# Peptides against a protein of PDB entry 6RO1: the designs that were tried, part 154

Target 1, 216 residues: chain A of PDB entry 6RO1
Amino acid sequence: LGKEIEEYIHKPKYCLPFLQPGRLVKVKNEGDDFGWGVVVNFSKKSNVKPNSGELDPLYVVEVLLRCSKESLKNSATEAAKPAKPDEKGEMQVVPVLVHLLSAISSVRLYIPKDLRPVDNRQSVLKSIQEVQKRFPDGIPLLDPIDDMGIQDQGLKKVIQKVEAFEHRMYSHPLHNDPNLETVYTLCEKKAQIAIDIKSAKRELKKARTVLQMDEL

## One batch from the design tools (peptide; made by RFdiffusion4, then SolubleMPNN)

Design b2_p25_6_s2 (from b2_p25_6, 11 letters changed)
Fold by OpenDDE base, seed 5:
Structure b2_p25_6_s2 (fold): chain B 216 residues (1-216), chain A 25 residues (1-25)
Amino acid sequence: as target 1 above (216 residues)
Amino acid sequence: SKKEEEIKKKLEEIDKRIEEELKKR
């Protein structure tokens, strides 16, 4: 259920006003979970749709993320990878497509003006870790309705289902049930699949409009 | 079409698994 909310919040029309420098955001790219990072800036790139020649704006956010040191050595040829759990890693500014933002926090951090020094980047990691210590139940999220102003009825129905599910989880005395992690993981998978369906439907609609064969 | 159907099947499997985990409580 939480990832069905991701489908709404990562849309440029909703999230761009909240992508200010210092905003905490969570970044996931396929199998790579970077966890919480900090927005440095965002940019709008012109992209030309290959099939229509129409300008489709691509939104890229630069996010300070904890990366593996191994990926940094190979950064000339490979995309940055998240730090392993047991790895210290290094904070790096990574260009991220806006649709890879899985969460947006209400929290904004102060960031150093110069992020070229390693020590300045690592100071931001300390600040993230301090916020995580202050919020043991998780870093506070922007409310998609109250904070982000999203009026989509589909989102309201998703939120109502999440709240009903959370209320059921918290009303059951099994707060320590190891099956909670399994249910959360399944809810995350469900919502990723809902994303993939919406993407596939958009591609199918585009393909049909362009007389491209029903290969999808 | 085929990819959308595969994704729908995976969604149904996950929904079923969520319901099964919720019924064990």
Scores: peptide ipSAE 0.031, ipTM 0.484, DockQ to the pose 0.016; fails the geometry check
Fold by OpenDDE base, seed 1:
Structure b2_p25_6_s2 (fold): chain B 216 residues (1-216), chain A 25 residues (1-25)
Amino acid sequence: as target 1 above (216 residues)
Amino acid sequence: SKKEEEIKKKLEEIDKRIEEELKKR
């Protein structure tokens, strides 16, 4: 259910108005969870679909993310990696495709105008940590209906299902209801299958790119 | 293509099963 909400939130038609400098956003790329970062700016890139010749605009958001120090050394050739849980890491401005935003916060931070100095970037990490201390139950999210104005009936049905599920969980706390475990297990399986689809699509795209290179 | 369709069918089956379990309660 939470992942179905993410599929709406990360769509450019909904999220772009909220990608203002200082907005807290959560970034996840495959197995790499960067956690909370801060929007610096966004840009629209022209992309041509390889099979249709149609212009498919790509939206890239520059996000200040906590990266591993190893990623900084290899920044010219390798994609940035998240800091390990035990690592201090370093804040780096990373270009992120908008569809990799897993959450958008209602919180906006003040960011330094010059993010070139490491100290200015690390000051933003301190600000994120202060927000996390203020919200022990988690950083507050933008409401997809009330804040983002998403009118999609599919999303409304998902939210109603979440609310009905949460209400049932709270109304029956003593049922180790094997059906709750089954729904969680099914949601986890759905989540895994969605990852597998995304992986298979990437492999197919790579295989097509290789086939197109072998046909040249 | 075929693997994507199989995975989509599995997703639809899981969604249907989630809806059926949510209706039985």
Scores: peptide ipSAE 0.034, ipTM 0.493, DockQ to the pose 0.017
Fold by OpenDDE base, seed 3:
Structure b2_p25_6_s2 (fold): chain B 216 residues (1-216), chain A 25 residues (1-25)
Amino acid sequence: as target 1 above (216 residues)
Amino acid sequence: SKKEEEIKKKLEEIDKRIEEELKKR
């Protein structure tokens, strides 16, 4: 269920208005969870490769993320990696595709104007950690309906199902109800099928692009 | 595509099963 909400909020048409400097965002790339970072800047990359019929503009957000020091040594050629739990890491500005944003907070931080000094970047990490201490139950999220203004009926139905499920989890002391495990397993299967649809659509788009290149 | 329709049917079956389990409570 939470993953179904994520599939709406990371869409550029919904999230771009909220990607202002200082906005807290969570970044996840496949197996790499960077946790909470801060938006520094937003840039529209028009992938006008003149010969690739990719009509959809790629949206890139520069996010200040806690990265491993090992990944920074190779930063000229390799993607940044998240800091290990026991590692201090270093805050770095990383270009992130907007669809890799897993969460968007209602919280905005003040950020230094110059992020070139390490101390200025590390001061932002201290500010994130202070926000996390103030919100032990988690950093507050933007409401997709009330804050983000998403009118999609599919999202409303997902939220209603999440709320009904959460209400049942908290109201029924039967933590041992085998039907709860069944509902979780079904929600995981649904989330996996949604990923598989998205993968199949990407493969179909690639196959069509290859067919169009073979006709040129 | 045929594959998209099969995936859509599986989603509809899962949604029905979730709704049935939600109605049993």
Scores: peptide ipSAE 0.035, ipTM 0.504, DockQ to the pose 0.016
Fold by OpenDDE base, seed 2:
Structure b2_p25_6_s2 (fold): chain B 216 residues (1-216), chain A 25 residues (1-25)
Amino acid sequence: as target 1 above (216 residues)
Amino acid sequence: SKKEEEIKKKLEEIDKRIEEELKKR
């Protein structure tokens, strides 16, 4: 189900309007999970399908990602690799195909205008880490229907199945656990977490408005 | 179904993470 939603959100027709500078996005390439990065820009490249001769435009998003320092030394010919959990890594602007975006956040950050200095790139990592601290249960996603405006009936059916399954998973513990109070407390705590995420999203929006006024 | 089991496992992992974060607070 999460993967089925991903198959919609990474489509250029849906995600491109949301790939503004400073947008938080999650990048995954096969076995390489870069985690959360920040959109710098995007570009459309002309591509021709080798077998059909059809024009298939490639969309490339430049994303600030935490990369392994080892992969950066070979960066002239090798793809960037994600930093290991225990390594500091280095923030680099990496060209990413749009279909490798596994998630898109509702959060946008301010980014430095010049990302050539290491300190400017590393400041963005500090900002990502601060957002992660504010959202302990995970960085908030764009809603595919309400935020992204996806009207696809296939996606609506997927979401309805997710919601129905989630509802059954929440209701089944309530019906089979003799400790109804523990499950109820967990459901209340989960509801509270959802409220706290909404509150933190509002605070981030206010902080963004203040910073926009200071740049004017 | 295999997909329901994968979703069940992911939700169990989410619930476990919620429990772990709730135990820290």
Scores: peptide ipSAE 0.023, ipTM 0.377, DockQ to the pose 0.020

Design b2_p25_6_s3 (from b2_p25_6, 9 letters changed)
Fold by OpenDDE base, seed 4:
Structure b2_p25_6_s3 (fold): chain B 216 residues (1-216), chain A 25 residues (1-25)
Amino acid sequence: as target 1 above (216 residues)
Amino acid sequence: SEKEEEIKKKLEEIDERIEEELKKR
């Protein structure tokens, strides 16, 4: 269920108005969970679709993310990696495709105007950590209906299912309702299938990119 | 891709099963 909501939220037509500087966003890339970062800016890049000549606009958001210092040594050629749990890491501005945003917060932070100094970037990490301390149950999300204005009936049905599930979970906290376990198992299976779709799409994209590199 | 369609069908089946379990209550 949460992943189906993600499939709506990360669509440029819905999320772009909310990608203002200082917006908290969660970034996930190919199994790398960067956690919460802060939007610096976004850009629209013209991309030509392979084989159709159609302009498919790519949306790139620059996000301050906590990166591993090891990955930064090779940052000229390698994608930034998230900091290890026990690592302090370093805050870096990372270009992220908008579809890699897994969550968008209602919270906006003040960011330094100059993010070139490491101390200015690390100050933003302190601000994120302060927000996380204020919200021990998790950083508040934008509501996809009320805040983002998404009118999609598919999303409304997903939300209604989540609410009905949560209501049942909270109404029967002590009953190992075998139907609740069934719905959890189905949600986990759905979540796994969504990972598998994303993996298959990446493999197809890699295969197409390799085919295009072999045709050049 | 056939794999993507198979995975979409499995998602639809899971959604239907979730809806059926939601209607039984």
Scores: peptide ipSAE 0.048, ipTM 0.537, DockQ to the pose 0.017; fails the geometry check
Fold by OpenDDE base, seed 5:
Structure b2_p25_6_s3 (fold): chain B 216 residues (1-216), chain A 25 residues (1-25)
Amino acid sequence: as target 1 above (216 residues)
Amino acid sequence: SEKEEEIKKKLEEIDERIEEELKKR
């Protein structure tokens, strides 16, 4: 359920107004969960669709993310990787495609004007950790209806199902049910698979257009 | 198509498992 919401909120038409500097966002890229980072800026890039010559705008957000030190050494050749759980990591500004934003917070942090010094970047990590400490139940999200103004009836139905599920979870006296972690893990897996389906559909659409085949 | 179908099948398996965990409550 939570990622059916993700499929709406990461659409540029909905999220771009909220990608201001200092906005907390969660970034996931395939198997790589970076967790919570901070928006530095965003840019619109012109992308030419290879088969139509039509300009399709690509949206890239620069996000300050906790990266592994190993990936930073290899950053000339490889994409940044998330810090391991036991690793301190280092905060780096990473260019992220907008569709890789898994969550957008209502929280907006102050960020240093100069993010070139390591200490300035690491100060933002301390601020994220302080917010996480203040919100033990999780960093507050933007409401997709009330805050983001999304009028999609499909999203409203998803939210109603999530709210009904959450209400059932909180109304059951077993707040400590170990099955709760299992349900969350399954919701995260469901959610990853929905992204993978969307990626596969995009690849299939590209392949069909390249092959000029009506039926694949 | 095959990779999309495999992903859809995994999604259905996860949905069934979520529904089973919800019915145990």
Scores: peptide ipSAE 0.036, ipTM 0.491, DockQ to the pose 0.016
Fold by OpenDDE base, seed 2:
Structure b2_p25_6_s3 (fold): chain B 216 residues (1-216), chain A 25 residues (1-25)
Amino acid sequence: as target 1 above (216 residues)
Amino acid sequence: SEKEEEIKKKLEEIDERIEEELKKR
């Protein structure tokens, strides 16, 4: 259900108007969950589909994200990685494809005009943490209908199902339904396995690229 | 690869278990 909503909100036609500087967004790239970051800017890039020659515009949002310090040392060639829970990390401006936005908040933060100094970037992390403290039940999301103006009947049906499911979850005293915990645990395991497949495929691709460089 | 096939099999087994638990509700 939450994933079905994500499939609507991350579409450029819906989310672009809300990608203003300071907007809180959640970024997830395959197995890499960056959590909440802050929009710095966005850009439209012209892309041409290699097989059709069709113009497929790529939308890239620059998001200030908490990154692992290890990924920063290799930042010239490697994709940024999220900070581990136990590490401080460092806030970095990361170019993110718009379809990797898993959530968009109603909250907007003030951001420093100059994000080159580390202290200015880290000040934004403090602001995110203050928002998280104010919203213990989670950072508020944009309403896809009321805030984002999405008129899609498919989304309305998904929301009705989510609301009915949430109402069933809240109306069922089954905080203790062992079957609900089992389904959630299985869904988490499925998600983790999907991450592991993608990681293994990336490692295989890296290994093939190294082999191709050794054959040149 | 053998690892991809093992992971695929584990995914199918998890999907079947999810469907079974959803049918019990």
Scores: peptide ipSAE 0.037, ipTM 0.481, DockQ to the pose 0.014
Fold by OpenDDE base, seed 1:
Structure b2_p25_6_s3 (fold): chain B 216 residues (1-216), chain A 25 residues (1-25)
Amino acid sequence: as target 1 above (216 residues)
Amino acid sequence: SEKEEEIKKKLEEIDERIEEELKKR
């Protein structure tokens, strides 16, 4: 259910108006969870679909993310990696495809105009940590209906299912309902399968690119 | 293609099973 909401929120048609400088966003790329970062800017890149020749615009958001120090050393050749839980990490501006945004916060931070100095980037990490301290139950999200204006009936049905599920969880606290574990396990399995589809699609795209290179 | 269709079918089966478990309550 939460992941089905993410599939609407990360669509450019819905999220682009909210990708303002200082907006808190959560970034996840496959197994790499960067957690909360701050939007710096966004850009539209022209992309041509390799099979149709159609212009499919890619949206890239520059996000200030907490990265591992190892990622900073290899930044020319390797994708940025999230800081380990025990690592301090370093804040780095990372170009992120908009579909990798897993959440968008209602919170906007003030960001320094010059993010070239490390101290200015690290000051933003302190600001994120202060927001996290103010919201112990989690950083507040934009409401997809009330804040983002998403009118999709599929999303409304998902939200109604979440609310009905939450209401049932709270109304029956004493049922270690084996059906709750089954629904969570099924949601986790659905989540894993969606990752596996995305991985398989990337492998197929790579294999097609290799086949096209071998046919040249 | 075939693996993607098989995985899509497994996703649909999981979604149906989630909906059935949500209806039994």
Scores: peptide ipSAE 0.030, ipTM 0.479, DockQ to the pose 0.017

Design b2_p25_6_s4 (from b2_p25_6, 11 letters changed)
Fold by OpenDDE base, seed 4:
Structure b2_p25_6_s4 (fold): chain B 216 residues (1-216), chain A 25 residues (1-25)
Amino acid sequence: as target 1 above (216 residues)
Amino acid sequence: MKEEEEIKKKIEEIEERIKKRLEEL
């Protein structure tokens, strides 16, 4: 359900009108969750499909994202990495393919005109954190129907299922809807497994760091 | 080396479990 909605929202046909400077967007690249960033700029790049010679336009959004300081040292050759939870990180303008947008907020921020100074970029992180404090239940999303005007009947059916699910959850917290329990238990299991993967990846990084220190 | 291989294997097992649970959704 949530992923099926994401598959509509990240389509250039629907999201491009909303990618204005200052728009809050969430960026995920494979296993890298950058969280909330701010749109700086948008560009259409001409791409040629290698097998057909057809022009397939690539849509790139420059997003101000919280990156790890380690990734900045290698930023000339390596993709930016998200800041660790306990890391301060640094805000960087990262070119992001539009399909890597996992969410688009109704919120727009004022951004500095010059993002070259580190302090100007870090001021935007403070503004994101202030918005997050104002919305403890999460930063508000654009409505795909009402705000984005998506007319797709597949999406309408997905939303109706989500609303019917949410309505059943909130109206009957004690009704053993076996379909509710299965989706919640799967979401909880997925969340737990994602925590376990994140823990295992952290342990792997620690083990590698120990190995590198024992070789010194 | 052994601990890193065990951690890698544990990550792969967890990733396969995620994949299986995603196919159930």
Scores: peptide ipSAE 0.044, ipTM 0.705, DockQ to the pose 0.013
Fold by OpenDDE base, seed 1:
Structure b2_p25_6_s4 (fold): chain B 216 residues (1-216), chain A 25 residues (1-25)
Amino acid sequence: as target 1 above (216 residues)
Amino acid sequence: MKEEEEIKKKIEEIEERIKKRLEEL
């Protein structure tokens, strides 16, 4: 359910108007969860599909993310990695594909105009941590209908299922219904399967592209 | 030739992984 909402909100046609500087966004890339970061800017890149010559516009958002210090040393050759739970990490501006945004907050932060100094980037981490302290139940999300104006009937059906599930969850004592743990476990399992399929499809596309380059 | 066969095998492994995950849904 929550991941079915994610597949709508990360579409450029819906999220681009909300990618203003200072917007809190959550970034996830496959197994790498960066958690909450802050939008710096976004850009549209022209991409040409290798096999069709068709223009497929690539949307990249620059997000200030908490990265591991190890990934920063290797930043010329390797993609940025999230900071370990026990690591302080360092805030860095990372180019992120818009479809890797797993959540968009209603919260906007003030960001320094110059993010080149490390202290200015680390000040934004303090601001994120202050927001997290103000919202112990989690950073507030943009409403996909009321805030983002998404009219998709598929999304409305997902939300109705979430609400009907939450209503059943609050109406049953959380500690004694084995059906609730099974439904959560099934939702998590379905959600993990959907990630694995999406990852595998990306790997398949890459492997086919390499094969086509070696046949030329 | 050898690298193409390795890539073809890797494609087959990925396709089988996708199939197995689709059967779990």
Scores: peptide ipSAE 0.046, ipTM 0.686, DockQ to the pose 0.011
Fold by OpenDDE base, seed 2:
Structure b2_p25_6_s4 (fold): chain B 216 residues (1-216), chain A 25 residues (1-25)
Amino acid sequence: as target 1 above (216 residues)
Amino acid sequence: MKEEEEIKKKIEEIEERIKKRLEEL
């Protein structure tokens, strides 16, 4: 379910308008989870598919990521690696293919104009950590429908399945009542309440995001 | 200042709405 939504949001036609400088994004490359980073810029590269000769444009986003110091020493030939959990690491600008974005936040940060100094890059890590403290339930995501404007009927069906699955998870304690009508009515009420709580939590995250943009 | 106080008040109203809905579960 979460992965099925990811397959929509990482598509260039949907995510590119939201890849502005300072946007929080989550980066995952195979086994390498970089966690939350900050968009610096993006570029379009012309690519030719080796088997078809078709022009397939590659989109590369430069993201400030917390990298291991070991990977930085070999940075001329090797891909950057995420910092270990207990490692301080170093913030580096890493070129990332847009399909490696596992999440896009509603939060944008102010970033230094010059990211060449280590102190300027490390200041952005402090800002990410401050946002994480302000959002203990996790950094706010862009809504794929309301914020990203995705009209895809396949995504709407995925969202409906997620909502129905979450509804079923919240209804699980009621399955021992022999009266189906009372169980269904209680399940529907509990579902509606769960939907309303989610909507209210989204509104709360939006309001807090606006307040934080005025404080940064 | 005034806009920040209005946003803080909206946050409190949303938090109370969430609390009330959690008490109904």
Scores: peptide ipSAE 0.049, ipTM 0.681, DockQ to the pose 0.031
Fold by OpenDDE base, seed 5:
Structure b2_p25_6_s4 (fold): chain B 216 residues (1-216), chain A 25 residues (1-25)
Amino acid sequence: as target 1 above (216 residues)
Amino acid sequence: MKEEEEIKKKIEEIEERIKKRLEEL
């Protein structure tokens, strides 16, 4: 359910007005969960669909993310990896495709004007951690209807199903059953894996198409 | 040559990620 909402909010026509500098966003790439990062800027790249000649603009958001130090030592060609749970990591500005945004917060942070110094980037990590401490139940999300103004009837039906499911979950006498929380967590993990597979298959198809075009 | 090898390496990494996720289901 929450992921059916993600398929709406990450569409450029809905999210671009909210991708302002300092916006908190959550980034996931094919099982690499970077967690919460901060928008620095966004750019529109002109892309031509290979089969139709139609302009399909790619939107790239530069996000300040907590990356592993190991991934930063490997050559400029390797994709940044998220910091391990027990790793301090380092905050880096990473170019992210807009469809890899799994959540958009209502919260905006102040960011330093110069992000070249490591200390300025690491100060933003401290600010993210302070926001996380203020919101123990999770960082506040933009409402896709009330905040983002999404009028899609498919989304409205998804939201109504989520609300009806949450209401049933909270009204159920088994809400205090530790087994129910375990089953829910397993269902969420399974739903996660299924989406990561779908995303990875889409990226694989794109990468193979690029390789075939360079061979012509 | 170098760009083609980089794309081939990226394809292998994506295929390994798909395999790992399929083993978790």
Scores: peptide ipSAE 0.048, ipTM 0.684, DockQ to the pose 0.014

